# Designs tried in a protein design run: peptides against a protein of PDB entry 1MQS. Part 202

Target 1, 223 residues: chain A of PDB entry 1MQS
Amino acid sequence: ILKMLFLNKDLNNNDNITTITDDIFNQQEIIWKVLILDIKSTATISSVLRVNDLLKAGITVHSLIKQDRSPLPDVPAIYFVSPTKENIDIIVNDLKSDKYSEFYINFTSSLPRNLLEDLAQQVSITGKSDKIKQVYDQYLDFIVTEPELFSLEISNAYLTLNDPKTTEEEITGLCANIADGLFNTVLTINSIPIIRAAKGGPAEIIAEKLGTKLRDFVINTNS

## One batch from the design tools (peptide; made by RFdiffusion4, then SolubleMPNN)

Design b2_p29_6_s3 (from b2_p29_6, 9 letters changed)
Fold by OpenDDE base, seed 1:
Structure b2_p29_6_s3 (fold): chain B 223 residues (1-223), chain A 29 residues (1-29)
Amino acid sequence: as target 1 above (223 residues)
Amino acid sequence: SNVLEKYHKLSDFQNFTLEENAAEVIFYD
């Protein structure tokens, strides 16, 4: 929970809550944040933290996700809510309305695949995916921030891949283009890629193509 | 050692080990 309140940064202290918050407060500038909760997560937070602890963690305001909340466009927001369709829709709506500067999303339990796909789809449509900095649950952990974030600048990729009218040739072609872009990115970054892809869809096709390109490159450079 | 050589070694193993400076490419439909 403390890690979440500090935007999932690694905390080096194994001390109690008060010591950790005091150390952070004294050592660096505190980042003021809004904390958005639901009924379940409110109970969880209340069982572990006091109001003063939240304040020391930089939480200036905390509210329920279903409550009317005033826009704070210059303030980052931490969501700690249940993985439900309703909550996802609200988060996306908040994103659309530019309610906060940055979105750090933490689900209280595992996010089902269908809901993850729904979130991704809705966010993609908004064109504001750059404002979503983190998504965490029990099993999902990823950060979408610069410089770790890049775009291949392929228009309507999601729509094309998910349109039932799209031909196999079009899908294959698009997947190849994506794989090429990723390959070039890997070479530019000069980092070891770990490829994770959902099975049975375009993601798997892209992953396989990328893997092949990387293997071929290694073979050709070592020869 | 070439970063890509390390990738090749990792690809040979079904188990992905997260290195501190590894680039993670995540695809989800």
Scores: peptide ipSAE 0.023, ipTM 0.305, DockQ to the pose 0.095
Fold by OpenDDE base, seed 4:
Structure b2_p29_6_s3 (fold): chain B 223 residues (1-223), chain A 29 residues (1-29)
Amino acid sequence: as target 1 above (223 residues)
Amino acid sequence: SNVLEKYHKLSDFQNFTLEENAAEVIFYD
């Protein structure tokens, strides 16, 4: 997250957030920028950073992507939003309207190829591709609640998985979603986990899906 | 496109070096 806030520059992450932000704030020139979030990313950011941390990172203002935002044509913007068609369209519209000087686009999870191509195509049409400085997927689809504990913040997950009225398709879909979130989390913490799950239930399904994703990733990374 | 090139360039820096078995993920029903 801090890396993103500093425009994905290399940072020494060996220190805690406070130390990093203090050092940068005190020793380096701060680039003042706007942070554009959605509901999901707002939760993610708020779980990790305080408002003061954002300020120290050069964030002068933060807003929701769907909120009416005043143009700041001389200020660079960091987008940290979900990889959706809707968000892409909004970003492109912001680009078209010269809402900001530069666009640093960070998606909370992997951006599908089709959406990337859509973004590229729309940007190309605007003739303002030079204003887009970065497009990055951050794999930050989780909430940090406390040390060594995280949450995917999936509403009613337990209820859905345990409701006898829930269809198999719904369960499978939810399990896949959970596995995706866990996968992103694992990548973020940069550690391959030992996966343990109760047998005979949705936990096992999730564990298997996660295991498969991790194995596939390792294979692809080593190739 | 320029955007695609930028994305690919940035994605190349996403080198995850995972330490095996350094964490545990436990699921409960």
Scores: peptide ipSAE 0.025, ipTM 0.296, DockQ to the pose 0.368
Fold by OpenDDE base, seed 5:
Structure b2_p29_6_s3 (fold): chain B 223 residues (1-223), chain A 29 residues (1-29)
Amino acid sequence: as target 1 above (223 residues)
Amino acid sequence: SNVLEKYHKLSDFQNFTLEENAAEVIFYD
């Protein structure tokens, strides 16, 4: 998250938030930016950072992507939002209207190829592709609730998984979503996980999916 | 070697020594 706020520059991962922000503030001129969020990313940011941390990172104001926002054509914008068609369309509209000087786009999870192609096509039509400086998948599909506990913020997951009326397709879909969130969490934490799951239920399905995703990722990155 | 590569190796080979700072992802019913 801090890396994103500093336009994805390399940061020392061994330092705490305060040390990182203080060091950067003292060594470099602060670049003031607008932070654009959605509901999910707002929860993520709020769970990790305080308001003062955002200020020290150069965030002048933060707003929801669907909120009516005033144009700041001389100010760079950081988007940290879910990879949805709706959000992409809003970003493109903001680009068309010259709402900000530069666009640093960060998606909270993996951007599907079809959406990436859509984004690229729409941006190409505008003729303002030079204003888009970055497009990243942040892999931050989780909320930190406590120092050693996190949540994927999936509503009614327990009820859905345990309701006899829930279809196998629905269970499989939910398990896939959970596995995606856990995958993103693992990448963000950058730690080797020991995966433990009860046998014979959704937990095992999730564990298997997560394991497969991690293995596939390693193969694709080394390939 | 990145963390994920190590994970892959650990998953392929059941004989591994866990690092002290390894995270545990535990699923509950």
Scores: peptide ipSAE 0.023, ipTM 0.299, DockQ to the pose 0.115
Fold by OpenDDE base, seed 3:
Structure b2_p29_6_s3 (fold): chain B 223 residues (1-223), chain A 29 residues (1-29)
Amino acid sequence: as target 1 above (223 residues)
Amino acid sequence: SNVLEKYHKLSDFQNFTLEENAAEVIFYD
């Protein structure tokens, strides 16, 4: 919760910020934020934090997501709400209306894939995806990478790579295709990338393949 | 869905680097 209130910045302190210490509040520049809650998350926050703690974390205003809220276009907002379609729709509406300057979305529990897709789709349509800085749930940490976002236009790639019914051969083949596409993209951009990938999955395989291709290319061009 | 391409997972990332000042390519799953 404290990590969320500080915009999920890597606090040099151990990941287990379980203890509210004055040191945590003093070491960071206070950014004034709005905290948007629902009934469930209000109970959660109230059980762990005092009003003064919220203030120390830079929370100037806290409100319920279903309440009418005044626009604060120059103020970043932290959403800590249940992963429901209703809440997603409200967040998207807030985004459309430029209600806040930045959106840090934290779901109180796991966000189902269908809702994530819905969120992504709606945000994409608004053209204001740059205002969404973070999307978190209990298990997943996401970042919106606009404006430097591109697509390889491979249909159902995510589904294929994450479906337990997909064969190893299919995964390997798809990873190779993705790596080739990325390699071509890198060459087009004419910049050697830093590659970041999640561990233990297809992304790592793709990253390794791409890395190998790039290394081979560099070696061959410098010969 | 292609719309998920706008969201990249940040947890448990490893870095592959060739140059320090290079563009960043993020893989999502």
Scores: peptide ipSAE 0.019, ipTM 0.314, DockQ to the pose 0.176; fails the geometry check

Design b2_p29_6_s4 (from b2_p29_6, 11 letters changed)
Fold by OpenDDE base, seed 5:
Structure b2_p29_6_s4 (fold): chain B 223 residues (1-223), chain A 29 residues (1-29)
Amino acid sequence: as target 1 above (223 residues)
Amino acid sequence: SNVLKNYRNLADFQKFKLEENAAELILYD
């Protein structure tokens, strides 16, 4: 919950709520945000946080998604709501009306594929996909910005990487395919980035494979 | 910051976003 309130930045999970909020507050300038909830998520938030905790997290105001809300076009909004067609439509309408400066969308549970596709389609039509900065559910993080996104078109990548029945060999093979796709992308944009990856998972494997490919390419190109 | 971000979608595809001049490629699990 706190991670969401801080725009899904990494937090030290070993600390209590007060320590986390105090440390973050002291280390960076507070970003004031609007928190949009529904009935279910309100109960969730209330079970974990007090009003003072929300303030320390930079939540200036919080409202229900179905309520009429005043536009705050210069303020970013965090949505924490159920994955329903109704809520998606409201979010899209808020986007159309430029109600907030940025949209950080968090669903309280898994978002069905059909609803994701609906969200993506509606957002695409608005031409304002750049305002959607994050879309999260209980399992995944992604973005809807089509023009700025590319897919490696690897089917079932997430499922494969997260299925406990998947073998190390299968994971390694998939990571190699992903690294190949990223390699081609990097070459297309004609820029070799510094590679950062989370440790202990598929991202690290991909990073290592990609790094090796890029280093070999540079060496071979310069020789 | 200048980053290329790795994202997952609910259709089980790996997607990526290029931000600014792609000074960094950040991969997530």
Scores: peptide ipSAE 0.061, ipTM 0.414, DockQ to the pose 0.118; fails the geometry check
Fold by OpenDDE base, seed 4:
Structure b2_p29_6_s4 (fold): chain B 223 residues (1-223), chain A 29 residues (1-29)
Amino acid sequence: as target 1 above (223 residues)
Amino acid sequence: SNVLKNYRNLADFQKFKLEENAAELILYD
């Protein structure tokens, strides 16, 4: 999420959200931008970030996509919304009206090809495709994109963890499953790593569970 | 289209990274 808020640039890995935002805020020039959300993504953002975190990430204002929003033609906008026809149409309308200077579009889940094509077609008609700087979608499953990265291949993990309808019990259960997977992975490398996780989100829950499992394992093996 | 060229996946939201020869396990939200 922080990566998205920083226009999907590479971020230094830090232990928690506050440290990351503080480091960026203090070391780099902040690009002020607007964050456009829907109901679902609002819940996701709220579960991970505080208002102060958004400010430190350069978010001047955040609004719902369906709400009337004032034009800020000199301000870049980050959309983080569900991949729906309705949201695409709204984004295109915002583009047509020059509501913002630049458009960084992030969909909360995988964007179907037909919708991507629809977006592309509508944008092409506007003649303002240059204002679309990024279009990202999120996979619901873990994906390995670089060396030293791995996936537990747990289906719909992101959706489950970020769906506002998901119960605490379900979240806890999923985090436990992830921790189990990580535990097994750690055992294969024959070393106990330092666990780093951002605070305030599922990663922290997983880290705590994993840490407990590793500690218990070490105690039991040394006994 | 230019839009299609700019299309990227946010798969980075769901990844685990082992850095420095497995000395560190980094969990991403």
Scores: peptide ipSAE 0.068, ipTM 0.403, DockQ to the pose 0.263
Fold by OpenDDE base, seed 3:
Structure b2_p29_6_s4 (fold): chain B 223 residues (1-223), chain A 29 residues (1-29)
Amino acid sequence: as target 1 above (223 residues)
Amino acid sequence: SNVLKNYRNLADFQKFKLEENAAELILYD
């Protein structure tokens, strides 16, 4: 939860809430944010955080997603809400209306495939996908569109990799395909970049496969 | 050949970022 409030930056999980908030509050300029909740997430937040903790995390205003909210076009928003069609529609409407400067979306539970596709489709139509900075759920951990981001256009890659029903063989195969695509991409830029990937997930597997391919390529080219 | 496109579809959000003039490739989950 604290990680979410700090825009999913890496935090030292060994520290207590007070220590983390105090350190950040004292060392860095506070980014003021709006926190948008639903009834379920309100209970969750209230059980873990105090009002003072929210303030220290830079939450200036918190409100329910279904409530009428004033536009704050210069303020980033953190959504922490249930993965429902209704909430997605509201978020998209907020996006369309430029209600906030940036959108950090955190779902309280896994986002079903159909809802993910719906979100993606609606966002794409708005042309304002750049304002969505993050989308998270229990299986989803990614930063959305930056100008430097690209896709290999592998259909349902995210869904496949994050579906607990996906077999290891399927994951391995998909990761290999992604690594191949990335390999080709790296070759087109005529440089071998340092590869960074989140640990403990598919990205790490892909990075390892890509690294191996690149190493093999270098060896074969120098040889 | 796998076509590289700017990420637009969030449903296929295997996102990759090239930073610092291609000095670093960041893979997102």
Scores: peptide ipSAE 0.064, ipTM 0.442, DockQ to the pose 0.124; fails the geometry check
Fold by OpenDDE base, seed 2:
Structure b2_p29_6_s4 (fold): chain B 223 residues (1-223), chain A 29 residues (1-29)
Amino acid sequence: as target 1 above (223 residues)
Amino acid sequence: SNVLKNYRNLADFQKFKLEENAAELILYD
């Protein structure tokens, strides 16, 4: 998250949030930026960062992507939003209207290729592709509730998995969502763990799906 | 080694604990 707020510059991840923000604040001129969020990413940011942390990161204004936002043509914008067609369309509209000076787009999870192509196509039509400085998948679609504790914030996950009325398809779908969240978490910590799961239940399904995702990722990054 | 532990909670959400230097992700039913 902090990396994103500092325009995805390499940061020493071994330091706590306060140390990182203090070091950067003291060493470099603050670049003031606008942070555009959606409902989901707002929850994520709020769980990890305080208002003071945002200020130290140079965030002067933060707004929801669907809110009416005043043009700030001389200010760079950081988008941290869900990878949806709706959000892409809004970003492109903001680009068309020259709402900000630069656009740093960060999606909360993996952007499907079709949506990436859609974004690229729409941006190309505007003739303002030079204003798009970054497009990243942040893999931060989880909530940090406590130090070293996080939640995927999947509504009724436990209840659904333990309800005998839940269909196999529903269980599989939910397990896939959980695996996606865990995958994003693993990528965030930049470490691939050994996955251990109880056999014969949802945990095994999740472990299998997560393992596949991690293997695919490693293969794709090494290729 | 980063250890992620899945904690069973009666809450609507599954909670996970990420331990620093833990190399294992443990999923519990």
Scores: peptide ipSAE 0.057, ipTM 0.388, DockQ to the pose 0.093; fails the geometry check

Design b2_p29_7_s3 (from b2_p29_7, 15 letters changed)
Fold by OpenDDE base, seed 3:
Structure b2_p29_7_s3 (fold): chain B 223 residues (1-223), chain A 29 residues (1-29)
Amino acid sequence: as target 1 above (223 residues)
Amino acid sequence: SKIQEALNKRGKELTEEFKKLVEEYKKLL
């Protein structure tokens, strides 16, 4: 998330959020940006960052994507939103209206090919593709500063997930169990992890399920 | 970290793919 706020520049991950933000704040001129969120990503951001952290990252304004937002044509915008057709259409409309100077688009999860093509097609028609600087799909990187390896003692999980004879239903069921186990572990250690998973496999399914559970939990605990 | 490098790589790749698609669609206009 912090990388996203700094336009996906290389950050020293060995430092905590405060150290990173302080170093950037002290060493470089802050580029002021607008952060556009949706309901899901708002919960994610709120769980990891404080308002002061956003300010130190150069976020002057944060708004919901569906809200009526004032144009800031001289200010770059960071979108951190769900990969949906609705959000894509709104981003394209914002592009058409020159709402911001530059667009840094970060999707909260994997962007499906069809939506990528739709975004590209719509942007091609606008003639303003140069304003889109980045398109990222972020796995829910809950930035945990300390990567901890968790082993769930699920017998033959690897074999089951990688056996070509395993049914989709069996894989889905196992992934749900793994996600539940990880969720319980996260709650036990009282630390929100960075979820990373390989694309196109069971790990991605697990990551999505776990991410959803964590988001739901954060929303429910803050409410 | 290897993980951050992987994420950065993925982001760059998606951006590049997006730009490529935009150019392809422009040719169809």
Scores: peptide ipSAE 0.518, ipTM 0.893, DockQ to the pose 0.500; fails the geometry check
Fold by OpenDDE base, seed 5:
Structure b2_p29_7_s3 (fold): chain B 223 residues (1-223), chain A 29 residues (1-29)
Amino acid sequence: as target 1 above (223 residues)
Amino acid sequence: SKIQEALNKRGKELTEEFKKLVEEYKKLL
């Protein structure tokens, strides 16, 4: 998250949030930016950062993407929003209206190919593609609820997994979604965990899927 | 870390792919 707020520049990940923000604030001129969020990303940001952290990162104001926002044509904007058609359309409309000077787009999860193509197609028509500086898909589809506890914000997951009427296909699909969220969490924390799960239930299925994803990732990064 | 490097690489690659697609669509206008 901090990396995103500093336009995805390299940061020292061994330091705590306060040390990172203080060091960066003291070493370089602050670049003031607008932060555009949605409901999901607002919860994510609020769980990880304090208001003072945003200020030290150069965030002058933050707003919801669906809210009416005043144009700031001389100010760069960071978008941190869900990869949806609706959000893409709003970003393109903001681009068309010259609402900000530069656009740093960060999606909260993986951007599907069809949406990437839609974004590119719409941007190509505007003639303002040079204002889009970055397009990133982050791995932040989780909420920190306690200092060492987090949630994937999957509605009714417990009920679905324990309902006897739930089909095997539905369970498999949900377990895949949970494994994806956990994988994203691991990548965000930058620490590969030892995976432990209860045997004989959905937790074991999830652990297996997650283990496979992590192994594949490690192999691909070492090659 | 290797993980952070991989994430940075992914971000750069997505940005480059986006730019490439934009240029391709511009040719169709």
Scores: peptide ipSAE 0.521, ipTM 0.903, DockQ to the pose 0.646; fails the geometry check
Fold by OpenDDE base, seed 2:
Structure b2_p29_7_s3 (fold): chain B 223 residues (1-223), chain A 29 residues (1-29)
Amino acid sequence: as target 1 above (223 residues)
Amino acid sequence: SKIQEALNKRGKELTEEFKKLVEEYKKLL
C-alpha cells in the first residue's frame, strides 16, 4: 500500500510504516496526490493506514470513485479500486475530462485480460494515453483489524466449514479461496510465514494449499 | 526481497502490456 502511495517506487520494506513515511517526508520532496478509492479499497486503506500516514505519503485529498469530484488538472491521481467494468469506465471518463494531470491506476486484485483490453481500447480512443503512467494490480484481498491480526472477510466461512451439510467440494473451494487470500497477504507483507494449522480439518487443507503456493512462487521468482 | 522484486516485475509487466495494447488499438483507428 505504501509503495502504491509513493507511485510504486522502491521502498525499504524492512521499516515500519511510520519510519518509511517519516524518512520520505524528511528527505524527499513530497509529491502531492489525490487518492481515488471505492468502498472495498476504503476499508482496506482504513484498516492499515491512519489519516496522518496518508498526509505523510503526500495524499492531499481522498475520494470515492463514484463521488462527484472536482477537477484538479495539475495534480496526479492514484486510483486504488476494484477491477470492474464500472470503475474502468469512470477512470476513462476522468481521463477524457482531464480531471487530473497523471493517472496511476492500481487495482485491488488481479485485472482480467478482457478488462485490460477494454481499458486499453477506451484509452486509445481518448488520445490521452500519455497521462496513464502506471497500471498495477495488487494482492490486497484482506482487511487488517489489528496489528498482526487480519481477516479475509469471507462471509460465513466459519459457519460453512463447520456445517455438516457442507459438501466436500464446497469445503475445498472455500479452502482454496482462503489460501489465495492468505497468499496475497504474505506477498503484501513481504514476509514468509511459519504455517501452523490444526491437523485433520480445513485448516490443514488451507495450510497445504498455502504452502504449495508459496513454494511455487519462490521457485518461479528464482527462475 | 524476492517478493518485492516479483511484485515490482508484475507491475511493470502489466503497465507495459497495457501500453502495448493501447498502441495496437491506436493502429486500428
Scores: peptide ipSAE 0.524, ipTM 0.903, DockQ to the pose 0.633; fails the geometry check
Fold by OpenDDE base, seed 4:
Structure b2_p29_7_s3 (fold): chain B 223 residues (1-223), chain A 29 residues (1-29)
Amino acid sequence: as target 1 above (223 residues)
Amino acid sequence: SKIQEALNKRGKELTEEFKKLVEEYKKLL
């Protein structure tokens, strides 16, 4: 997430969000950006970052994608939204209206091929594809409930995951801790969730670990 | 980390795939 706020550039490895943001704020010229969210991603961002962290990352304004937003044609925009047809249509409309100078699109989960093609097709018609600088899909949909997201030290987790100096062992350990936290949450709510995670990232590792824990639990409980 | 590198690679790949698709659709217009 923090990397996304810095336009997916390589960040120096720091131990905490504050140190990273302070270092960037003090050492580099801040690129001021607008952050566009939906309801789901708002909860995610709120769990990981404080308002001050957003400001230090150069986020001047954050708004909901469905809310009326003033044009800022000289300001780059970061979209961090769910991969839905509705959100894609809104992004394309914002592009058509020249609402921002540049578009950095980050989906909260894996973007289905059909939606990627739809986005590309619509953008091709606008003639403004040059304004779209990035299209990324993130790995955040493995978390089933907002309470689970808040109950975990997600800020530290995502910081560690975004640190290029973090070892694979550290990531694996962190994913295990997250899976344990999620497992405990699942037990607390007394409901077995459907686990969905993007492939090829930490979310998949967490999902696998959580799935194993849940399977083991079910087997042991039914035995 | 290997995971972070993989994520970065995936992001770049998706961006490139998107750009490729845009160009393909432009040719159809």
Scores: peptide ipSAE 0.517, ipTM 0.897, DockQ to the pose 0.490

